# Peptides against a protein of PDB entry 3T6J, part 217

Target 1, 375 residues: chain A of PDB entry 3T6J
Amino acid sequence: PIVESYIGFIESYRDPFGSRGEFEGFVAVVNKAMSAKFERLVASAEQLLKELPWPPTFEKDKFLTPDFTSLDVLTFAGSGIPAGINIPNYDDLRQTEGFKNVSLGNVLAVAYATQREKLTFLEEDDKDLYILWKGPSFDVQVGLHELLGHGSGKLFVQDEKGAFNFDQETVINPETGEQIQSWYRSGETWDSKFSTIASSYEECRAESVGLYLCLHPQVLEIFGFEGADAEDVIYVNWLNMVRAGLLALEFYTPEAFNWRQAHMQARFVILRVLLEAGEGLVTITPTTGSDGRPDARVRLDRSKIRSVGKPALERFLRRLQVLKSTGDVAGGRALYEGYATVTDAPPECFLTLRDTVLLRKESRKLIVQPNTRLE
Target 2, 372 residues: chain A of PDB entry 3T6J as posed
Amino acid sequence: PIVESYIGFIESYRDPFGSRGEFEGFVAVVNKAMSAKFERLVASAEQLLKELPWPPTFEKDKFLTPDFTSLDVLTFAGSGIPAGINIPNYDDLRQTEGFKNVSLGNVLAVAYREKLTFLEEDDKDLYILWKGPSFDVQVGLHALLGHGSGKLFVQDEKGAFNFDQETVINPETGEQIQSWYRSGETWDSKFSTIASSYEECRAESVGLYLCLHPQVLEIFGFEGADAEDVIYVNWLNMVRAGLLALEFYTPEAFNWRQAHMQARFVILRVLLEAGEGLVTITPTTGSDGRPDARVRLDRSKIRSVGKPALERFLRRLQVLKSTGDVAGGRALYEGYATVTDAPPECFLTLRDTVLLRKESRKLIVQPNTRLE

## One batch from the design tools (peptide; made by RFdiffusion4, then SolubleMPNN)

Design b2_p22_1_s3 (from b2_p22_1, 12 letters changed)
Fold by OpenDDE base, seed 4:
Structure b2_p22_1_s3 (fold): chain B 375 residues (1-375), chain A 22 residues (1-22)
Amino acid sequence: as target 1 above (375 residues)
Amino acid sequence: VEVETGHGYTGVVPPVYPVVFE
């Protein structure tokens, strides 16, 4: 078998300032069969990058074909096991030197298992569909998240010699209609500038890319979905995200006004964006469970994903990217923290919903030990 | 170890995953 590994100070999610990496390492075996679909995704990556809602001037100057491999993890040393990885974590290196993507296949496979009776916050009519398609939809999401999420976008930089990696005279900010007015100076990085919001912001961007591009027929075809199956995969992927946004409230600490998990914060932000879109796209309804205690239901109108959801996400995602590219920390923070704010304001009453989420909290998913065999 | 997935973290996951090497 082909063995892959990495070790070092890799992810900065546990650093409040988003800069210091946690020591992490894994050993994994390449899953050749599962890697094939990601290879096809890579083959389409250059074209799919053009589908992202920002001008080419805000995308990498040159497409660098990355590696994308599905891995079955034998051992993982770290505070958490990701479903996917895009490395290196330095945006400047990603855009100039390239990157590698991995999907932790057996991690995903384990996550596929769910019990219908324990599935919270979904309408009964959605539960079976959700159970059926959450795995496949998540494969799509992870692939897009890593390859075209983390793997997309350009940072505008002025180097130590004063040279810009963009044409100041011709590049226009699509949000303002003006020339670029801010950028990263020599020594400045994404993490150093955006600091406390950097990790969650980037995860939000990557998740948004996944939702946005999963609507593309070519993406679905790459993953082997057509017709009604493709539509179900889309629906479940979006449904999973909005549900995750609700579940995310568990990781908010009201007393400290802070989030404890970057990905969950990102998912909450996306939920807020889609709720803001209105028009009945997403509805969260407090209910009473069979036990007589508070419950809730998340509803996503699948018929409005493209008409309402996509445009809302497009606008939001473009703003995320533009603010990231230009190093506009003030604007980025204002945007992101605005959506990340948790209050008890109507109609959602998120703090009240948080109580419901905590009440309905289930066992933490845990991977303890791998079991391997040669065949 | 907690699994960070798009499905959230709720639910019971088998502690052992059989992996077949090719």
Scores: peptide ipSAE 0.015, ipTM 0.497, DockQ to the pose 0.057; fails the geometry check
Fold by OpenDDE base, seed 2:
Structure b2_p22_1_s3 (fold): chain B 375 residues (1-375), chain A 22 residues (1-22)
Amino acid sequence: as target 1 above (375 residues)
Amino acid sequence: VEVETGHGYTGVVPPVYPVVFE
């Protein structure tokens, strides 16, 4: 077997300022079969990047072919185990040196173990489909999230010599129609500028890329899905995201007006974006469970994903990228915190829904070191 | 396990399956 490992100060989620990495490490074995799918995705990455909803001027100047492997983790040391990883976490290095992507395959495989009776907040008609396709759709989402999410976008930079990595005279901000008015100066980084929202904002961008690009037939084909299966994978991926946005409320602390988990905050933001799109795309309905206590149902109208969801996500994702590229912290914070705000305002009444989410939450799951054997 | 990582896809993940070497 091919063994891979990494170790060091890598992820900064535990740093309130998003700058200092936590010491983390793993040892894993390459899953060749699943890695082959990700390699196909890598082979298509340069073309797929062009499908993202921003001008080429906001994308990396040169595509650097990354490595992408699916790994079965043998041991993991850290505060949490991710499903996917994109490293390094420095945008400048990603742009100049490249990056590596990994999917922790056996972590993702756990998705196949979902029990129908424990599946919360879904309509009965969606449960079987969700259970069937959660795993495969998650593979798609993780692949896109890491490779084309974290691996996409350009930061506009003025170096220490005063030179720009973009043409100030010709590059136009697609949101304003004006020339670029802000950028990263020497010594400024994504994390240093966006600070407290940097991690969650970036995760939101990456998740949005996943949802957006999973609609592309080529993506589904790469993962081996065609026809009705492809449509089901898309549906379940989007359904999973909107459900996750509701579940995310568990990680919000009303008393402190803060989020405790960057990815969950990101997913809530996406939920808010899709709810704002309206037209019956997403509906969250408070209900009463069989136990007589509060419950809720999330409904995603499959027929409106492309007509309503995609355009809404496109606009939002473009704004995320433009604000990131230009280093517009004020605009970025206003946008992101606006969607990340949790109130009890109707019709959603998110604080009330949070109570329901907490009531229905499952016991904390523990990952145990897997058993290995030689055959 | 609650998966929390910087630039790592995060989710609530049940125990990992045993790894079978190919």
Scores: peptide ipSAE 0.018, ipTM 0.529, DockQ to the pose 0.097; fails the geometry check
Fold by OpenDDE base, seed 3:
Structure b2_p22_1_s3 (fold): chain B 375 residues (1-375), chain A 22 residues (1-22)
Amino acid sequence: as target 1 above (375 residues)
Amino acid sequence: VEVETGHGYTGVVPPVYPVVFE
């Protein structure tokens, strides 16, 4: 429909256990022009799903063509406005009944409007490129995040009758080389099993899918980018992610050893993965600002995205999916919490960097929701 | 409200496109 809305208990980000939904609602209008790009992405989704770094046995058995629309939000009631939405928020329903995706276009536009003088933690040489391509790159990221991130992967399930949705004899865990040894039992869900890490873990998987698949030429073509522009979009998308990982430290509470924002925790995890890859791919350098106070710079080596970044992300993303599919909470928690740990250990000294992030923090922004009328 | 991206930005929200009812 030209006017879209939803209302109900939708997102569980504010529940420490990731189970209880926050009551949320919105009214939005379809942006036809931008929706056309997402329609092309949907048309290619089945093929692009095959590019994800896990065996087909860990992907949905049947592709269910979703709806994907760019929306301009008129009103949004909730604790925050997302950049994109994938509903329903139940993996079992997503794989059996399908799902719907939306990009909140006018919300993204606000996020794109960065003042150069306020742009923190980037090298001067990257700022103009970042400003130019942040919007377009984020459109790509959101599209991939929702459609092929949240919309991908299979949960291995044993139903109430004891039947499996996978062949126990032939399906092999690519990480262990063994048969599948764990799955979701009747009544178990992603949220119920992974609880405190479920939301952030899933966001991390979705963000990783975005970074991984944005390297695919077909994706860039769908969004209208070719040649040097496509490479710049890729670079800025990855740069934005590593920068976001640094900014994420704002949302960590050292005293409570917890994260207050699922997406930002996810972005920090990705930063840690890419830092671990080494070879000069990502560098965070403490500096001194023009005001004489602590500052920092994040640098991403463009030439190492495909050679160093992609393989590192591939391995990590595969592990995320395998652990999710098999319901391996112990393994999943160990992996994710390991990367989500914030200490002051060298060389990064993240707790010290957090102080710098807080020092350079901008004033909290408020979104004023628009009104519209027919003429 | 705040944007879920976790970033603080300023800017103009684009105008809403005309709605056509069928």
Scores: peptide ipSAE 0.014, ipTM 0.487, DockQ to the pose 0.046; fails the geometry check
Fold by OpenDDE base, seed 1:
Structure b2_p22_1_s3 (fold): chain B 375 residues (1-375), chain A 22 residues (1-22)
Amino acid sequence: as target 1 above (375 residues)
Amino acid sequence: VEVETGHGYTGVVPPVYPVVFE
């Protein structure tokens, strides 16, 4: 088998300022069959990038074909095991040198073993569909998240010599209709400028790209889904995201007004965006469980995904990218923190819902070591 | 180790999981 590994100070999720990487490493074996699917996605990446909701001037000037591999992890040293990774974590390097994408396939596979009876916050009529398509939808989401999420977008830069990597006279900010008013200066990075929100903001952008592009028929075809199956994969992917947004409340600390997990914060933000879209797209209903304790149900109207959800996500995702590209920290923080705020305001009463989430929380388990076998 | 699975999953996994290589 083909063995891959990496080691070093890589992910900065544990740094409140998003700057210092945690020392981590893995050893894994390439899953050739699943990697082939991601290779097809890579082959279409240049065209799919054009489907993202920002002008070409906000996309990378030159597409650099990345590597994308599905890995079965043999060992992972760190505070947590990701489902997918995109490295390096420097936007300038991603733009000029390229990047590599990884899906930790066997980690995802373990997560698919959900017992129907323990599946929280879903309607009964969604549970079987959810269980059936959770795995496939995850594969789609991870692929899009890593490759076209983290792998997309341009940072406007003025170099040390004063030269711009964009035409100041012709490039227009699609949100304002004006010329570009801000950019990254020499030595400034995404993490250095956006600091405390950088990691979560970027994860939110990447997750949003996944949801947005999974609606594209070509994407579903690449993963082998057509007709009703494709629609079910889309539905479950979106349903999974809105459910994740609710589950995310576990990782919010009200007393400190902070989030303890960047991806979960991102998922909550997406939930808020989709709730704001209204029109019956997403509904969270407090209920009483069979045990007599508080519960909740998340409903997603399948028929509203394209008509209501997609436009809302499009606008939000465009705004995320524009603010990122222009280095507009003030605007970016205002936008993101606005959606990331957790209060007990009606109708959602998120702090109350958080209590419900905590009541339904399952005990945490640890991965110690995998068991491998040759056959 | 907590697993980040991305969607509607809190990262609860068995401490040991099998992987079969062909």
Scores: peptide ipSAE 0.008, ipTM 0.505, DockQ to the pose 0.061; fails the geometry check

Design b2_p22_1_s4 (from b2_p22_1, 13 letters changed)
Fold by OpenDDE base, seed 5:
Structure b2_p22_1_s4 (fold): chain B 375 residues (1-375), chain A 22 residues (1-22)
Amino acid sequence: as target 1 above (375 residues)
Amino acid sequence: VFVDTRHGYTGVVPPVYPVVFE
């Protein structure tokens, strides 16, 4: 088997300022069969990048074809095991040198293995569909998230000599209609500028890319879905995201007004965006469980994903990218923290819902290194 | 992308999953 490994100070999710890496390492085996699907996605990546809702001037000047490999983890050392990875974590290097993507296949497999009887916050009619398509939809989401999410977008930079990597006279900010007013100066990075929101903001952008592009027939075809199956995969992917946004409340600490998990904060933000879209797209309804205690149900109207959800996500995703590209920390923070704010204001009453989420949570599971043998 | 092994992003899952290498 082909073995891959990495080790070092890699992920900065535990740094409040999003800069200092946590020591992490893994050893994994390449899953050739699963890697083939991601290779097809890579082959279409350059074209799919054009489908993202920002002008070409806000996209990378040159597409650098990355590697994308599905890995089955043998051993992992760190505070948390990811389902997907995009490295390096330096945007400047991603733009100039390229990047590598990996999907941790056996981690995704664990995510797929949901028990129906314990599946929370979904309508009964959605549970079977959710269980059936969670795995495939997750593969789609992770692939898009890593490759076209983290792998997309340009940072406007002025180098140490004063030269710009964009034409100041011709490039227009699509949100303002004006010329570019801000950029990254020499020594400034995404993480250094956006600091406390950098990790979660980037994860939110990547997740949004996944939801947005999974609507594209070519993407679904790459993963082998057509017709009704394709629509079900889309539905379950979006449903999973809005559910995750609700579950995310567990990772919010009201007393400190802070989030403890960057990805979950990102998913909550997306939920807020889709709720704001209105028109019956997403509905969260408090209910009473069979035990007589508080419960909740998330409903997503599949018929409104394209008509209501997509436009809302498009606008939001474009704003995320524009603010990132221009290094507009003030604007970016205002936008992101606005959606990341958790209050008990009606109609959602998120703090009350958080109590319900906490009430329904289960014990954390431990992932254990598997036994291996040669056959 | 990170997943939670609790009732979070992954939902409730079995404790053991067999991995087959081909």
Scores: peptide ipSAE 0.024, ipTM 0.553, DockQ to the pose 0.054
Fold by OpenDDE base, seed 2:
Structure b2_p22_1_s4 (fold): chain B 375 residues (1-375), chain A 22 residues (1-22)
Amino acid sequence: as target 1 above (375 residues)
Amino acid sequence: VFVDTRHGYTGVVPPVYPVVFE
């Protein structure tokens, strides 16, 4: 077997300023079969990057072919085990040196084992479909999230010599129609500039890339889905995201007006974006459970994903990228924190929904490290 | 990407099966 490992100060999710890495590590074995799917995704990455909703001038100048492997984790040390990894976490290095993508396959496998009876906040008609396609759709999402999410976008930089990595005269901000007004100066990084929102913002961008690109037939084909299956994978992926946005409320602390989990905050933001799109795309309905206690249902109109959802997500995702590229912290913070704000305003009444989410939360599950044997 | 196992996002933890690596 092919063994992979990494160790060090890698993820900064536990740093309130998003800069200092937590010490973590893993030992894993390459899953060759699943890795083949990600290899196909890598082979299409350069072309798929062009499908992202920003001008080429906001994308990396050179495509550097990354590695992407599916790993079965033997041991993991850290505060939390991810489903996917993109390293290094330095955008400048990603731009100039490339990156490595990892899917933790057996962690995802655990995530696929959903019991219908315990599945919350979905319509009954969606539960079986959700259970069937959650795993496959998540594989798609993770692949896109890591490779084309974290692996995409350019930071505009002025180096120590005063030189720009973009043409100030010709590059136009697609949001303003004007020339680029801001950029990263020497010593400034994504994390240093965006600080408290950097991690969650980037996760939101990556998740949005996943949702956006999963609509592309080529992506689905790479993962082996065609026809009705492909449409179901798309539907479940989007459904999972909007559901996750509701579930995310558990990680909001109203008293402190802050979020305790970057990914969950990101998912809530996406939910807000899709709710804002309106037109019946997403509906969250408070209900009463069979136990007589508060419950809720999330409905996603499948027929409106492309017509309503995609354009809304496109606009939002483009804004995320443009603000990131230009180092516009004020604009980025205003945008992101605006969507990340949790109030009890109607019609959603998110603080009330949060109570429902907390009421319906499941017991914390443990990932047990597997043992191995020689044949 | 982090998966939250506490909200049914990951479902239930399946039984541990022997994994054969080639």
Scores: peptide ipSAE 0.020, ipTM 0.517, DockQ to the pose 0.050; fails the geometry check
Fold by OpenDDE base, seed 3:
Structure b2_p22_1_s4 (fold): chain B 375 residues (1-375), chain A 22 residues (1-22)
Amino acid sequence: as target 1 above (375 residues)
Amino acid sequence: VFVDTRHGYTGVVPPVYPVVFE
């Protein structure tokens, strides 16, 4: 068996300022069989990066082939167990030295264990499909999120000697049509500049990459899906995201006007983007449950994912990347906090929906990390 | 249940499939 482990101050999600790492460690075993799909994804990564909705000048100058391995976790010490990891978390190192991706396969498998009768906020017609494809769709999402999400994009930097890693005269900001007006100076990092929104913003970018690229036929083929199955995987992936955006309200604290979980905030932002797209793409309908108490249903129109959803996500994702690349904190904060704002304004009435989400919240589940042995 | 991509803070049940190590 191939054993992998790491330990140290890795993730900063528990720091309100996104800077201080939480001490984390894991021991895992490589799942060779499950790694094959990710290896194929890596083989296509350089080409798939070109499909992202920003100019090549905003992408890494040189593709550094990363490792991507499926791991079965034996033990994990931390505040939470991830489904996927992209390390290191320093963008400059990702650009110059490379990175490693892992999918924690046995963590992902937990996603399969949803009882149909307890599945909240979905239409009855979607429940069986959701249950069937949640796992596979999430595998796709995690792979894209880590490899092509966190693994994509370039930070414009001026080093300590005054040299730029981009051509100031020729690189154009696709949003403004102008030359690049801002960048990261020596000593400035993504986390130091974007601070309180850095972690969630980056997760939102990565999740958006996943949704955007999962529409690409080559991606689905890599994961072994074709025809109707591929379309179902796409549908369930998008459906899961919009559902997650609703579920995310659990992690918002109205009294403090803050979010307690970076990924869930990111998913709420994506939901807002897709709702803004309109045209019946996403609909959240308050209902009454069988118990006579408030409930809700999320509907995603499958036929509008490509025609309505993709363009909306494309524009949003491009803006995220451009603002990140240029270190435009003011613009980035305005954009992200705008979508992350939770009010009770019609038609969604998110604060009211939050009450419904809390009402329908499942009890906390504990993860048991069992022993293993060699035979 | 939904698991986070990077972090599983939303609650996770133990895996139910066997893991074979080589």
Scores: peptide ipSAE 0.022, ipTM 0.540, DockQ to the pose 0.061; fails the geometry check
Fold by OpenDDE base, seed 1:
Structure b2_p22_1_s4 (fold): chain B 375 residues (1-375), chain A 22 residues (1-22)
Amino acid sequence: as target 1 above (375 residues)
Amino acid sequence: VFVDTRHGYTGVVPPVYPVVFE
């Protein structure tokens, strides 16, 4: 078998300033079958990047073909096991030197064991579809998230000699209609400028790319889904995201007004964006569980994903990218923290919902190292 | 992408299972 590994200070999610990496490492074996799907995605990446909702001037000047491999992890040393990885975590290197994507496939594949009766916050009518398509939809989401999320977008830079990597006279900010007024200076990085929100902001952008591009028929075809199956995968992917946004409340600390997990904060932000879109796209309804205690239901109107959800996400995702590209920390922070704010204001009453989420939380699952055999 | 196992993102992970690689 083909073995891959990495070790070192890689992910900075646990650093409040998003700069210092956590020491981690893994050993994994290549899953050839799933890797083939990601190879097809890579082959289409250059074209799919053009489908993202920003001008080509805000995308990388030159597409650098990355590696993308599905891995079955044998051992992982760290605070948590990711579903996917995009490295290096330096935007400048991603743009100039390239990057590698991996999906930890067997971490995702365990979804088959989801018990229907323990699945929280979904309508009964959605549970069967969710159980059936959660795994496949996650494969799609992870692939898009890593390859076209983290792997997309350009940072406007002025180098130490004063030269720009963009034409100041012709490049227009699509949000303002004006010329570019801010950029990264020599020595400035995404993490150094956006600091406390950098990790969560970037994860939010990547997750949004996944949701946005999963609507594209070519993407679903690459993963082998057509017709009704493709539509169900889309629906479940979006449903999973809005559900995740609700579940995210567990990781908010009201007393400190902070989030304890970057990805969950990102998912909450996306939920807020889709709720703001209105028109019955997403509805969260407090209910009473069979035990007589508080519960809730998340509803996503399938028929409004493309008509209401996509445009809302498009606008939001474009703003995220434009603010990132231009190094507009003030604007980026205002936008992101606005959506990341958790209050008890009606109609959602998120702090009250948080109590419900905490009440319904499941016990932490233990992941144990698998064994291997040679036949 | 981090997935929280507490919320069923990855389902139930068996304690020990054999994996066959090609």
Scores: peptide ipSAE 0.022, ipTM 0.532, DockQ to the pose 0.051; fails the geometry check

